# Peptides against a protein of PDB entry 5FRP: the designs that were tried, part 145

Target 1, 225 residues: chain A of PDB entry 5FRP
Amino acid sequence: VEWTESIPQIIATREDISKELNQALAKTFIDSDPRVRRTSVMIFNKVPVTEIWKNITNKAIYTSLLHLAREKHKEVRELCINTMAKFYSNSLNEIERTYQNKEIWEIIDTIPSTLYNLYYINDLNINEQVDSVIFEYLLPFEPDNDKRVHRLLTVLSHFDKKAFTSFFAFNARQIKISFAISKYIDFSKFLNNQESMSSSQGPIVMNKYNQTLQWLASGLSDSTK

## One batch from the design tools (peptide; made by RFdiffusion4, then SolubleMPNN)

Design b2_p23_8_s3 (from b2_p23_8, 10 letters changed)
Fold by OpenDDE base, seed 2:
Structure b2_p23_8_s3 (fold): chain B 225 residues (1-225), chain A 23 residues (1-23)
Amino acid sequence: as target 1 above (225 residues)
Amino acid sequence: DLSKKTPLEEFNELVKKFEKLLE
Protein backbone atom coordinates (compact mmCIF):
# COMPACT_ATOMS: atom_id res chain seq x y z
CA VAL B 1 0.00 0.00 0.00
CA GLU B 2 1.63 3.22 -1.18
CA TRP B 3 2.20 5.72 1.64
CA THR B 4 0.33 8.30 -0.40
CA GLU B 5 -2.88 6.37 -0.06
CA SER B 6 -2.48 6.29 3.69
CA ILE B 7 -2.41 10.04 4.16
CA PRO B 8 -6.01 10.70 3.15
CA GLN B 9 -7.14 7.91 5.40
CA ILE B 10 -5.20 9.31 8.31
CA ILE B 11 -6.64 12.76 7.72
CA ALA B 12 -10.12 11.36 7.41
CA THR B 13 -9.62 9.38 10.57
CA ARG B 14 -8.45 12.46 12.40
CA GLU B 15 -11.44 14.45 11.24
CA ASP B 16 -13.81 11.71 12.25
CA ILE B 17 -12.22 11.39 15.65
CA SER B 18 -12.34 15.14 16.11
CA LYS B 19 -16.02 15.22 15.30
CA GLU B 20 -16.74 12.38 17.67
CA LEU B 21 -14.61 14.00 20.34
CA ASN B 22 -16.50 17.28 20.08
CA GLN B 23 -19.80 15.49 20.35
CA ALA B 24 -18.65 13.40 23.26
CA LEU B 25 -17.01 16.26 25.18
CA ALA B 26 -20.13 18.39 24.92
CA LYS B 27 -21.88 15.68 26.89
CA THR B 28 -19.11 14.49 29.21
CA PHE B 29 -18.34 17.97 30.57
CA ILE B 30 -21.82 18.02 32.04
CA ASP B 31 -21.98 14.36 33.01
CA SER B 32 -23.33 13.57 36.46
CA ASP B 33 -20.26 11.47 37.29
CA PRO B 34 -17.36 13.61 38.55
CA ARG B 35 -14.90 11.10 37.12
CA VAL B 36 -16.26 11.70 33.65
CA ARG B 37 -16.04 15.45 34.10
CA ARG B 38 -12.49 15.10 35.42
CA THR B 39 -11.44 13.06 32.42
CA SER B 40 -12.96 15.68 30.15
CA VAL B 41 -10.95 18.45 31.78
CA MET B 42 -7.77 16.39 31.55
CA ILE B 43 -7.91 16.56 27.77
CA PHE B 44 -7.07 20.24 28.01
CA ASN B 45 -4.03 19.33 30.11
CA LYS B 46 -2.74 16.47 28.00
CA VAL B 47 -3.23 17.82 24.52
CA PRO B 48 -1.13 20.73 23.25
CA VAL B 49 -2.97 24.04 23.18
CA THR B 50 -2.58 24.36 19.41
CA GLU B 51 -4.21 21.00 18.85
CA ILE B 52 -7.02 21.81 21.25
CA TRP B 53 -7.85 24.98 19.34
CA LYS B 54 -7.66 23.12 16.08
CA ASN B 55 -9.74 20.11 17.03
CA ILE B 56 -12.18 21.36 19.66
CA THR B 57 -14.40 23.78 17.82
CA ASN B 58 -17.64 23.50 19.77
CA LYS B 59 -17.86 26.66 21.87
CA ALA B 60 -20.16 24.92 24.34
CA ILE B 61 -17.24 22.78 25.48
CA TYR B 62 -15.22 25.85 26.44
CA THR B 63 -18.21 27.38 28.18
CA SER B 64 -18.69 24.17 30.12
CA LEU B 65 -15.02 24.13 31.10
CA LEU B 66 -15.33 27.60 32.58
CA HIS B 67 -18.49 26.63 34.41
CA LEU B 68 -16.67 23.82 36.22
CA ALA B 69 -14.68 26.46 38.12
CA ARG B 70 -17.68 26.56 40.44
CA GLU B 71 -18.02 22.80 40.58
CA LYS B 72 -19.09 21.36 43.92
CA HIS B 73 -16.74 18.43 43.59
CA LYS B 74 -13.48 19.73 45.01
CA GLU B 75 -11.08 17.68 42.93
CA VAL B 76 -12.81 18.52 39.67
CA ARG B 77 -13.03 22.19 40.59
CA GLU B 78 -9.37 22.42 41.54
CA LEU B 79 -8.33 20.66 38.39
CA CYS B 80 -10.53 22.92 36.32
CA ILE B 81 -9.17 26.11 37.87
CA ASN B 82 -5.59 25.06 37.22
CA THR B 83 -6.41 23.83 33.75
CA MET B 84 -8.27 26.90 32.58
CA ALA B 85 -5.60 29.26 33.92
CA LYS B 86 -2.83 27.34 32.21
CA PHE B 87 -4.87 27.04 29.05
CA TYR B 88 -5.45 30.78 29.03
CA SER B 89 -1.74 31.51 29.39
CA ASN B 90 -0.77 29.01 26.73
CA SER B 91 -3.42 30.38 24.40
CA LEU B 92 -2.12 33.92 24.80
CA ASN B 93 1.38 32.73 24.03
CA GLU B 94 0.69 30.36 21.17
CA ILE B 95 -2.66 31.10 19.53
CA GLU B 96 -3.17 33.98 17.15
CA ARG B 97 -6.39 35.90 17.15
CA THR B 98 -8.16 35.34 13.86
CA TYR B 99 -11.62 35.82 12.50
CA GLN B 100 -12.14 32.06 12.52
CA ASN B 101 -11.39 31.59 16.20
CA LYS B 102 -13.00 34.83 17.39
CA GLU B 103 -15.95 33.13 19.04
CA ILE B 104 -13.71 30.83 21.06
CA TRP B 105 -11.46 33.74 22.07
CA GLU B 106 -14.50 35.61 23.31
CA ILE B 107 -15.01 32.79 25.77
CA ILE B 108 -11.34 32.30 26.65
CA ASP B 109 -10.93 36.03 27.30
CA THR B 110 -13.42 35.68 30.15
CA ILE B 111 -11.16 33.24 32.04
CA PRO B 112 -9.45 35.99 34.08
CA SER B 113 -12.81 37.39 35.15
CA THR B 114 -14.05 33.90 35.90
CA LEU B 115 -11.07 33.28 38.16
CA TYR B 116 -11.18 36.62 39.96
CA ASN B 117 -14.89 36.22 40.57
CA LEU B 118 -14.13 33.09 42.59
CA TYR B 119 -12.87 35.35 45.39
CA TYR B 120 -16.48 36.25 46.12
CA ILE B 121 -17.19 32.68 47.19
CA ASN B 122 -15.18 33.54 50.30
CA ASP B 123 -13.50 30.14 50.58
CA LEU B 124 -9.91 30.14 51.79
CA ASN B 125 -8.89 27.12 49.76
CA ILE B 126 -10.35 28.59 46.60
CA ASN B 127 -8.71 31.94 47.31
CA GLU B 128 -5.32 30.31 47.73
CA GLN B 129 -5.70 28.40 44.52
CA VAL B 130 -6.82 31.48 42.64
CA ASP B 131 -3.84 33.40 44.00
CA SER B 132 -1.56 30.61 42.90
CA VAL B 133 -2.83 30.33 39.35
CA ILE B 134 -2.94 34.10 38.88
CA PHE B 135 0.74 34.48 39.66
CA GLU B 136 1.75 31.28 37.93
CA TYR B 137 -0.25 31.58 34.72
CA LEU B 138 -2.19 34.83 34.35
CA LEU B 139 0.38 37.33 35.57
CA PRO B 140 3.65 35.44 35.72
CA PHE B 141 6.93 37.07 36.53
CA GLU B 142 8.24 38.83 33.45
CA PRO B 143 11.46 40.80 33.55
CA ASP B 144 10.65 42.66 30.35
CA ASN B 145 8.55 45.64 31.33
CA ASP B 146 6.84 45.97 27.98
CA LYS B 147 5.83 42.33 27.91
CA ARG B 148 4.70 42.47 31.50
CA VAL B 149 2.58 45.55 30.93
CA HIS B 150 1.14 44.09 27.77
CA ARG B 151 0.14 40.91 29.58
CA LEU B 152 -1.38 42.89 32.42
CA LEU B 153 -3.37 45.06 30.05
CA THR B 154 -4.53 41.99 28.15
CA VAL B 155 -5.76 40.37 31.36
CA LEU B 156 -7.50 43.54 32.52
CA SER B 157 -9.03 44.42 29.16
CA HIS B 158 -11.86 41.91 29.54
CA PHE B 159 -12.55 42.32 33.23
CA ASP B 160 -16.04 42.82 34.47
CA LYS B 161 -16.65 45.23 37.34
CA LYS B 162 -16.47 42.51 39.97
CA ALA B 163 -13.18 41.22 38.63
CA PHE B 164 -11.68 44.71 38.74
CA THR B 165 -12.75 45.07 42.33
CA SER B 166 -11.20 41.73 43.23
CA PHE B 167 -8.03 42.59 41.38
CA PHE B 168 -7.53 45.79 43.32
CA ALA B 169 -8.42 44.14 46.58
CA PHE B 170 -6.27 41.04 46.36
CA ASN B 171 -3.55 41.29 43.77
CA ALA B 172 -2.89 44.91 42.88
CA ARG B 173 -0.51 45.38 45.78
CA GLN B 174 1.68 42.48 44.79
CA ILE B 175 1.76 43.62 41.20
CA LYS B 176 2.73 47.12 42.25
CA ILE B 177 5.54 45.76 44.36
CA SER B 178 6.84 43.69 41.49
CA PHE B 179 6.82 46.71 39.22
CA ALA B 180 8.56 48.78 41.84
CA ILE B 181 11.25 46.16 42.24
CA SER B 182 11.82 46.10 38.52
CA LYS B 183 12.12 49.86 38.43
CA TYR B 184 14.48 49.78 41.37
CA ILE B 185 16.76 47.39 39.55
CA ASP B 186 16.69 49.54 36.45
CA PHE B 187 17.43 52.69 38.39
CA SER B 188 20.22 51.00 40.29
CA LYS B 189 21.82 49.93 37.05
CA PHE B 190 21.40 53.39 35.65
CA LEU B 191 22.98 55.01 38.68
CA ASN B 192 25.89 52.60 38.59
CA ASN B 193 26.56 53.27 34.93
CA GLN B 194 26.23 57.02 35.03
CA GLU B 195 29.23 58.20 37.03
CA SER B 196 28.37 61.79 36.23
CA MET B 197 25.39 62.85 38.34
CA SER B 198 26.06 66.16 36.62
CA SER B 199 23.68 65.47 33.77
CA SER B 200 20.34 67.30 33.73
CA GLN B 201 18.68 63.91 34.11
CA GLY B 202 20.55 63.12 37.30
CA PRO B 203 18.21 64.84 39.72
CA ILE B 204 15.15 63.39 38.02
CA VAL B 205 16.52 59.88 38.21
CA MET B 206 17.51 60.35 41.82
CA ASN B 207 14.05 61.53 42.67
CA LYS B 208 12.49 58.52 41.00
CA TYR B 209 14.99 56.28 42.73
CA ASN B 210 14.10 57.67 46.11
CA GLN B 211 10.41 57.34 45.43
CA THR B 212 10.92 53.74 44.39
CA LEU B 213 12.89 53.00 47.53
CA GLN B 214 10.18 54.49 49.66
CA TRP B 215 7.57 52.48 47.86
CA LEU B 216 9.54 49.28 48.29
CA ALA B 217 10.10 49.96 51.94
CA SER B 218 6.43 50.60 52.55
CA GLY B 219 5.38 47.55 50.57
CA LEU B 220 7.79 45.23 52.32
CA SER B 221 6.80 46.51 55.71
CA ASP B 222 3.15 45.87 54.98
CA SER B 223 3.85 42.36 53.75
CA THR B 224 5.65 41.47 56.96
CA LYS B 225 2.78 42.68 59.08
CA ASP A 1 -25.66 -6.40 28.83
CA LEU A 2 -22.45 -6.50 30.92
CA SER A 3 -20.50 -6.35 27.69
CA LYS A 4 -21.50 -2.76 27.05
CA LYS A 5 -18.81 -0.24 27.76
CA THR A 6 -19.67 2.39 30.30
CA PRO A 7 -19.88 5.95 29.03
CA LEU A 8 -16.61 6.64 30.82
CA GLU A 9 -14.90 3.71 29.15
CA GLU A 10 -16.14 4.80 25.77
CA PHE A 11 -14.96 8.30 26.37
CA ASN A 12 -11.56 7.14 27.56
CA GLU A 13 -11.14 5.06 24.45
CA LEU A 14 -12.03 8.02 22.32
CA VAL A 15 -9.53 10.19 24.17
CA LYS A 16 -6.82 7.59 23.68
CA LYS A 17 -7.54 7.43 20.00
CA PHE A 18 -7.42 11.18 19.78
CA GLU A 19 -4.14 11.36 21.67
CA LYS A 20 -2.57 8.78 19.41
CA LEU A 21 -3.57 10.77 16.38
CA LEU A 22 -2.00 13.87 17.85
CA GLU A 23 1.34 12.13 18.55
Scores: peptide ipSAE 0.064, ipTM 0.599, DockQ to the pose 0.010
Fold by OpenDDE base, seed 3:
Structure b2_p23_8_s3 (fold): chain B 225 residues (1-225), chain A 23 residues (1-23)
Amino acid sequence: as target 1 above (225 residues)
Amino acid sequence: DLSKKTPLEEFNELVKKFEKLLE
């Protein structure tokens, strides 16, 4: 009985801290001091992904995180790029898509495109870092072919045209794209079995997937010519 | 007033509190 009475207080405390944290982070991510911005990014590294999603609910914070990928301060930028990639991977693995977190996922789903777009800055150091995080977090080594294909198609499904171009230019050679396309049916079934696909977002995801396949097909045709 | 925590210090304390709640 005493334990049950403590739960509301714990929840209330968590809610209060969460509110304060959200308010603070919204400010610190855009603080003029790079040390403050760095500390803000580090929260995403120190706190488990599930707790981040639960406690950080202000979408502006996530947007601000993504913007730091183009930060002028080198240390903050590098930290942000690594953090963003890792956070994306962890989110895919551990966070379910729900109606409540839809708006946050819409932002998080842009992380792959955000990273690939960094190649257009034409900075060798940035390019090397992007290469590193892609192979470490976005498209990690996976011995299971089905899982590897699913991850690849998930990453590609949210690409814009620029991201696709960058992908084919820098990373496509290391990926069995033809194999990914051959798993279209299996992947479609996988998507249909996901709870998120039963929602109003299902058709949107499928449309994006189909667009991805079209882009992949066009890229393959160009490479064979 | 030199006794007031800097914004960074306040933020760090908040982070520590948050981390403790996750333990």
Scores: peptide ipSAE 0.059, ipTM 0.597, DockQ to the pose 0.011
Fold by OpenDDE base, seed 4:
Structure b2_p23_8_s3 (fold): chain B 225 residues (1-225), chain A 23 residues (1-23)
Amino acid sequence: as target 1 above (225 residues)
Amino acid sequence: DLSKKTPLEEFNELVKKFEKLLE
């Protein structure tokens, strides 16, 4: 446990983690002691995502991380769920997809499915946590519609059948929101077109636009409370 | 604080609002 705790510092100070360290970390992720596993997961929280991707090259580590989502030890599981969700989000934001990291991305891209599949455990606490991380990390509120839609599509693109089912059961409404936002954008574009504003439909579109704005404003205000 | 809406609840409320607008 003690040496594992030092790994984040090592990663921060060294450009490359030795193969041996990767191997060791792979072992700690599956250690019988929950504390060791916990510490291993914490590495992903303490080390910047860019450094993780750079230094942790053993795919087994990432696989093990995902596996811990179903960990029997509650604390480790909860930590893992939060960690992987955050890591996923950070990776999407900060890590480019390259040929070199393709194999890791293939694993990371399964995080959404992994999380949504947890709903099938039918545990209230797990469900709550999954809900939380979905909205915090996987599908965060994004005022930019294009980014929001892109994120959504990215998440969905790697879903397995079970994840899709869960998504539709719990979060299918997000698609409707995206659609509404798209309409808002269309309205905005329409309003920016002076020629369209002079049409008989201009006032109608304007009214719809205003309604949409009011709705958006009201929704945003609730989030700031 | 039990009074704070969960992100899911907030989302659902938002969806309901949108649905009404589309209606």
Scores: peptide ipSAE 0.000, ipTM 0.268, DockQ to the pose 0.048; fails the geometry check
Fold by OpenDDE base, seed 1:
Structure b2_p23_8_s3 (fold): chain B 225 residues (1-225), chain A 23 residues (1-23)
Amino acid sequence: as target 1 above (225 residues)
Amino acid sequence: DLSKKTPLEEFNELVKKFEKLLE
C-alpha cells in the first residue's frame, strides 16, 4: 500500500521535471553561448534513446538540434552531426512508430537529408565527417542483405531532391545501389505504406528514385561497355 | 545579485536532476 502512494508522487515528479527540462532545453539549444548549446546536445549522448523519446516531447528541441548542424561554432557543429546521426540510428533500432510520436518522427526522418545536404557547403572537413557518420550510423555495414536493403530504403524514402543528388554523387560508389534496384518493388510498397509518403510528396520521391535508377542503369551500362 | 545562477548552471542542475530520475 505504501508503494502505491509513492508511485503517483514519483510520476508527478517525473512529469514536473520533464516539463522543466523541455522548457529549459528549448532555450539552451538556441543560447548565444556555444558552451550552453554544447551541453544541450550532450544530453542526447548521455541519455538512452528510449528515455529521450519518452521525456523530450517538445518538437522544437529536435528541430533546433538539426539546425545546429550548420552553426558557425565548429566544435558544437561537429558534435551535433555525430549526435544526430547516432540518434537517428538508435531511434530506427529501438523506437516504434506510434500515433503519439508521429510528429517527432517526422523531424527525425529528415536527419538523413539534413546530413547529405551538408555536402553542398563544400567544406572538406564537413564532407569527411558526413562520410564517416553515414557509414557508421546511417548506412552501416550489414552482412544480412535484406536488413541492409531495408535500411537503405528507409533512408532513401525520406530524401529531398538535394539529398538524392548528393547521395548519388558522393556515396553511390560505396553503396550497392543495385540492391535498391533489385528491391524496387519492395521499395514501392514501402513508400506506399508510409503515411508521410501518402502525401503529395510521395509521387515526387518515387519519381526521383526512378530518375536515379535510370541514371545508375545508364552508368552501369557504360561501365560494362 | 552575484547569487543568481547562470543559465548554464541552472541547466546543468536540471540535467543532473534528470539523470538521477533515470537511475
Scores: peptide ipSAE 0.061, ipTM 0.599, DockQ to the pose 0.011

Design b2_p23_8_s4 (from b2_p23_8, 13 letters changed)
Fold by OpenDDE base, seed 5:
Structure b2_p23_8_s4 (fold): chain B 225 residues (1-225), chain A 23 residues (1-23)
Amino acid sequence: as target 1 above (225 residues)
Amino acid sequence: DLSKLTPLEEFNKLVEEYLKELE
């Protein structure tokens, strides 16, 4: 009987800690001291992604994390870029999309765009870092074709116009059009598979496919102008 | 007394406490 009374207190303590942490992080992410901001970003590296999603519920924290990608302080910026890319990848792999976390996902889904938009700064160091995190975390090597296609479509589906343009420019410059085309072909094969189309994910995949096609078409048209 | 800690120290303490509870 005494054990049952301690559980609510532990839960309450956890909730209190979570609340305090959220309040603290909301402040520390925008603190004037770069060391404080750095420490804030490090939480996303030290704490498991599942626990982050569970305990950090203030959307402002995630928004602030994304803003630090353009931080003036180089060390904080570099850490942030790496952290947010990794966090994005881990989230895609480990976090389910629910009604409760929808608002957070809306922010997290902008991470690819946020990263690709950094190319417009035209800084060599930033570009190199963005390249690295894209290949390491956003579009990692995946032997499973379906997973690769899904990841690509997920990344592309939330691109803003600038990110999309940057993506095409990046791929065009790195002769990775072949990679994009290869993925497109793989996707087309996936869609032509009757088993995949009959699945509950069929309509979702089709929608993503259509969006991708539209973007590809628009991107190619802009590059030819 | 948390009132004497710098914002960074306070934050670090909170993080440490949080991490201990996760373990």
Scores: peptide ipSAE 0.032, ipTM 0.500, DockQ to the pose 0.011
Fold by OpenDDE base, seed 2:
Structure b2_p23_8_s4 (fold): chain B 225 residues (1-225), chain A 23 residues (1-23)
Amino acid sequence: as target 1 above (225 residues)
Amino acid sequence: DLSKLTPLEEFNKLVEEYLKELE
């Protein structure tokens, strides 16, 4: 059997193994045993983000991860909340947005909303954890103004209405109006920079800005009503 | 050094180890 004929079979076998692995993992995330679910979540903590994105291609796994944020089992829930926040941050930092990974990004981009929506559960422990992961992973301290603004806009650009309301209610207290204003000013400066607007990223940033403004406007209008 | 697992092999090994722990 010529070596050339074995290569396609090896590749096919690897693809098959990858598919089977993804299917198996998808099942473990919804297993009735909390220990199994916990172990599944730990994969996202122990495996590098780049390898996760490369090898976990089943959308159901990511959806299931996000769903575990509302898990009844406290340990699994807490682990999941920390894991998904960290995973989101690492993904933003290390994973490029491509056509191939668009569908996964559509899920990952909902992580901020998923986390902020946990405030509506009205549980003090959950609220504390959400606060912690927001400041540690979602909106970390960043001395670079442009990076801070980009991160904030990225986080806000995928908020649902409830998440946006929660953001203003809870983070507006911590985000000194001064910080929000500062970011707005920085963003305005960015938009006024013609070089930035003429870049390939210009339209993307503008779109994010407009979405953020619309959400801010809608959130403020609802609070004044 | 042919002795180092590829990133994919490392990932597969890790997942297999986790799956075994679940059983």
Scores: peptide ipSAE 0.058, ipTM 0.644, DockQ to the pose 0.012
Fold by OpenDDE base, seed 1:
Structure b2_p23_8_s4 (fold): chain B 225 residues (1-225), chain A 23 residues (1-23)
Amino acid sequence: as target 1 above (225 residues)
Amino acid sequence: DLSKLTPLEEFNKLVEEYLKELE
């Protein structure tokens, strides 16, 4: 009975600590000192992805992380680019999409676009780094064709127009887009079956994948021209 | 002399404390 009474206090204490931590972290990500910003980014490398999702609930922290990809300080920028790509991959592999974390996922799902948009800076060093993280974390080599296609479609489904354009220009040569399209039919069938079994989000996902297909088709038509 | 921890020191302390709680 005494243990049961202590649990709410522990939970409350954890919530308070979590709130204070989130507030402190939000400030450090925008600190004028690049060392502070660097240390902030390193949290995402030191703490397991599951614990980050559980304990970092302030959306501003994730948004700020993504913004650091374009900051002036080279070391922090490079660290941020690697960190966000890895974090994205780990999140896809380890974090389930729930109603509670939907708002964070909306931010995390923009990481691929954020990375591909860096190509427009027209910096060779940045381009090389983006290439590296794309093939290491975003679109890693996967021997299973279905898994590879699923990952590709997931990444592409959240692209903005600029990201898609850069993808087509820089990375489409390494990706069998035609293969992805062919497997899309199978994937669509799979999604339709899941929609029949699961929640109101099914149609939204299907719409995103259909949009991706349209973009791919448009890109292929432009390349043949 | 409560030497005001620099923002970096404060952050490091918070992170360390947080990591210890996760262990």
Scores: peptide ipSAE 0.063, ipTM 0.632, DockQ to the pose 0.011
Fold by OpenDDE base, seed 4:
Structure b2_p23_8_s4 (fold): chain B 225 residues (1-225), chain A 23 residues (1-23)
Amino acid sequence: as target 1 above (225 residues)
Amino acid sequence: DLSKLTPLEEFNKLVEEYLKELE
């Protein structure tokens, strides 16, 4: 535990964490002692997201983090759920998607799905927590419609079937509306650009728009059934 | 052939395309 507690400081002070440290950290996430696991999760809270991405390169760590969302130990689980949600949000805001971090992003992008899948556990406490983190971190209030829609689409883009189902159960209407609004905005922008309208791209955009509308319409019909 | 995709897959595809256009 003491060693793990020192990791945040080490990460903060060192530009490059050794492979060995990553391996050690990976072990702490699966340690039998919940205190160790807790401390491991706390690293993601204490260390800036940019530093985490820079220094924690072992994908197993991230995978383990996500796995702890289903941890038996309540405190660890709760911490993990909050942590991963926050980490996801911070990552979206601060971390650029690059070729180098692609593998990590592939894991991080599953966080929303991981969280939404927790609803299937049918635990009221978990549900409440998931609701909370969704509101706070995954889909925070954003007055800018474009940003809001973009975030929403980002969150949804990696949903598995179960997550998508759970999401629709709660927010399907909002998603559809947001998506429609986004496409409408894009279309409007396109239409306002005379150069774009005169280009060969005009019909393509229109087709895409129509497809989007059709998709939205079909989705709405399914929800009413 | 969009006809072979599940609604979810179609959605994901649309989302991905949309996100790419924003980038």
Scores: peptide ipSAE 0.000, ipTM 0.245, DockQ to the pose 0.091

## One batch from the design tools (peptide; made by RFdiffusion4, then SolubleMPNN)

Design b2_p24_1_s3 (from b2_p24_1, 10 letters changed)
Fold by OpenDDE base, seed 4:
Structure b2_p24_1_s3 (fold): chain B 225 residues (1-225), chain A 24 residues (1-24)
Amino acid sequence: as target 1 above (225 residues)
Amino acid sequence: EEEREKLLKEAKEEAPKLAEELEK
């Protein structure tokens, strides 16, 4: 435990973590003591994402992190679920995809599937947590439609079949509604601009606006039944 | 719970279609 607690400081101070340190850290994720595992997961919370990607090069660490999502120890599991979701989001925002980090990205890109697959455990507490991290980290509210679409596509692009099923069951409708609302807002802004309405695009936007309204109306009516 | 099962069933039917669309 004490050794693992020192790791964040080491990562923060050293530009290159030795292979040996990575190997040692990998072992802490599979330690029999839940406290050690917990502390290991906390490294991902305490160390900036850029430093983690730079210094943690052992694939086994990332794989082990993902496995802890199904950990029997509740506290470790809950921490892991939050941590991996946040780490995924931060990685998408801050880490570029390069040839050198491709192998790590291949693992990180499975985080969404890993999380959505937790719904199959049929545990209400897990489901609630997964819901929470999805909305907070995986598919956060994004007012920019292009960014939101890009994030969504990124998340979906690595889904396995089970994750897709879970996504559609739990979140697909919400995502669609969110998109529709965003479009509605954009169209409303456009329609409020008289100059834009007088343009050749005016009728096109109006049509799209009406379609969006119809879709929203139909979706909201179903939610009341 | 019944609604959830219904949604899951619908999702299972729609998921493959969406996957195909995302692969185009």
Scores: peptide ipSAE 0.015, ipTM 0.366, DockQ to the pose 0.106
Fold by OpenDDE base, seed 2:
Structure b2_p24_1_s3 (fold): chain B 225 residues (1-225), chain A 24 residues (1-24)
Amino acid sequence: as target 1 above (225 residues)
Amino acid sequence: EEEREKLLKEAKEEAPKLAEELEK
């Protein structure tokens, strides 16, 4: 435990973490003591994402992190789920895809599938947590349509069949609502501009606006049932 | 529960199609 607790400081101070340190760290993720596993997961929370990618090069560490999402120990599992979701989001935002980090990205890209597959455990607490991290980290609110679509496509691009099924069952509706709301806002802005309304696109936008409103109304009515 | 089952059924039908589209 004490050794693992020192790792964040070591990573922060040393640019060259040895292969040996990575191997030792990999062992802590599979330690029989939940406290050791917890501390290991906390490294991903305490160390900046850029430093993690630089210094943690052992694939087994990332694989083990993902495996802890199904941990029997509740505290470790919950921490892991939050940590891996946040780490995924931060990685997408801050880490470029290079040839050198390709193998790690192949693992990290499975985080969305790993999370969505947790719905099949059929545990209400897990489901709630997965819902939370999806909306907070995986598919956060993004006002820019292009960025939002890009993030969605990125998340979906590595889904396994089970993850797709879970996505459509649990979150697809919410995503559609989010897109509809964004369109509504855009249409509202357009409609508030008198110059835009006088354009040839005015009637087209008005029709799309009405369709969006109808869809939103229908979606909200179904959510109240 | 019925809505969930309906959504699951729809997801089972749509997921393969979407997967095929994304693999293209």
Scores: peptide ipSAE 0.014, ipTM 0.371, DockQ to the pose 0.107
Fold by OpenDDE base, seed 5:
Structure b2_p24_1_s3 (fold): chain B 225 residues (1-225), chain A 24 residues (1-24)
Amino acid sequence: as target 1 above (225 residues)
Amino acid sequence: EEEREKLLKEAKEEAPKLAEELEK
């Protein structure tokens, strides 16, 4: 525990963390003591995202973090769910995709699916938490329409079939979003076709496209009662 | 609730299409 508690400070002070330290840290995520696992998760909360990406290069750490979302220990699980969602959001905002970090991104990009798959546990507390982190971190309010759409597409782009099903099943707002996205894609395809634009349907589709964009821009807030 | 069920049904039908489009 004491060693793990020192890790955030080490990461913050060192320019690079040795492979050995990464390996040791990876073990703490699977430690039998829930306190150790908790402390390990807290690293992702205490250390700036940029420093984590720079210094934590062992993919097993990230994989293990995601696995803790299904942890038996409630406190660790809840912490993990919040942490991984926040970390995902921060990563999208602050971390550039490079060739060097591609393997880590492949793992991080599964966070949305990992979270949505938690709905299949059929636990009310977990469901509520997942709902919360989705709207807080995965699909936060974004005043910039392009950024918001991009974020949404990013989140959905890595969904497995189960995640898509969950996405549609558990959140009416999300359902509306999915339809809007589908329409957006269709309209975009239509608008890119010059022949279609020259048709009598062109202005109609353009109008619908604009309406869809406006709806997407309005924060996807239409609470489906 | 009825509206939700309707939306769920529609979503289930559209989900595969959406997935396909997003995979492009």
Scores: peptide ipSAE 0.010, ipTM 0.339, DockQ to the pose 0.115
Fold by OpenDDE base, seed 1:
Structure b2_p24_1_s3 (fold): chain B 225 residues (1-225), chain A 24 residues (1-24)
Amino acid sequence: as target 1 above (225 residues)
Amino acid sequence: EEEREKLLKEAKEEAPKLAEELEK
């Protein structure tokens, strides 16, 4: 435990983590003591994403991190789920895809599927946590439609069949609602502009606005049943 | 629960199509 707790400081201060350190760290993720596993997961929370990618080069570490999402120890599992979701989001935002990091990206790109597959465990606490991390990290609110679509396509591009099924069952509706809300806001802005209302586009926008409102109203009512 | 089952059925039908579109 004490050794693993020192790793974040070492990673932050040294540019080159030795092969030996990576091998030792890989063993801590599969340690029999849940405290050791917990501390290992915390490295991904304490160290900046750029430093993790630079210094942790052993693929087994990333694979082991993802595997902990299904471990028996509740506290470690919950921490792991939050950690991997956050790490995925930060990686998408801050890490460029290069030839050198391609093999690590192949693992990281499976995080969305790993998370959506947790719905099949049929545990209410896990489901709630997965919902939370999806909205916070995987598919966060983004007012820019192009950015939202790009993020969505990125997340979906590596889905397995089971993840797709879970996505459509639980989250596809929410994504549609998010898009509808964005359109609603745009329509509202248009309708508040008197010059735009007097244009030939005014009646068309008004009709689309009403359709969007009706769809939103029906969708929200069904979610409460 | 019925709505969930319906959504799951629709998802099973749409997921393969979406996967094919994303692979292109």
Scores: peptide ipSAE 0.014, ipTM 0.368, DockQ to the pose 0.108

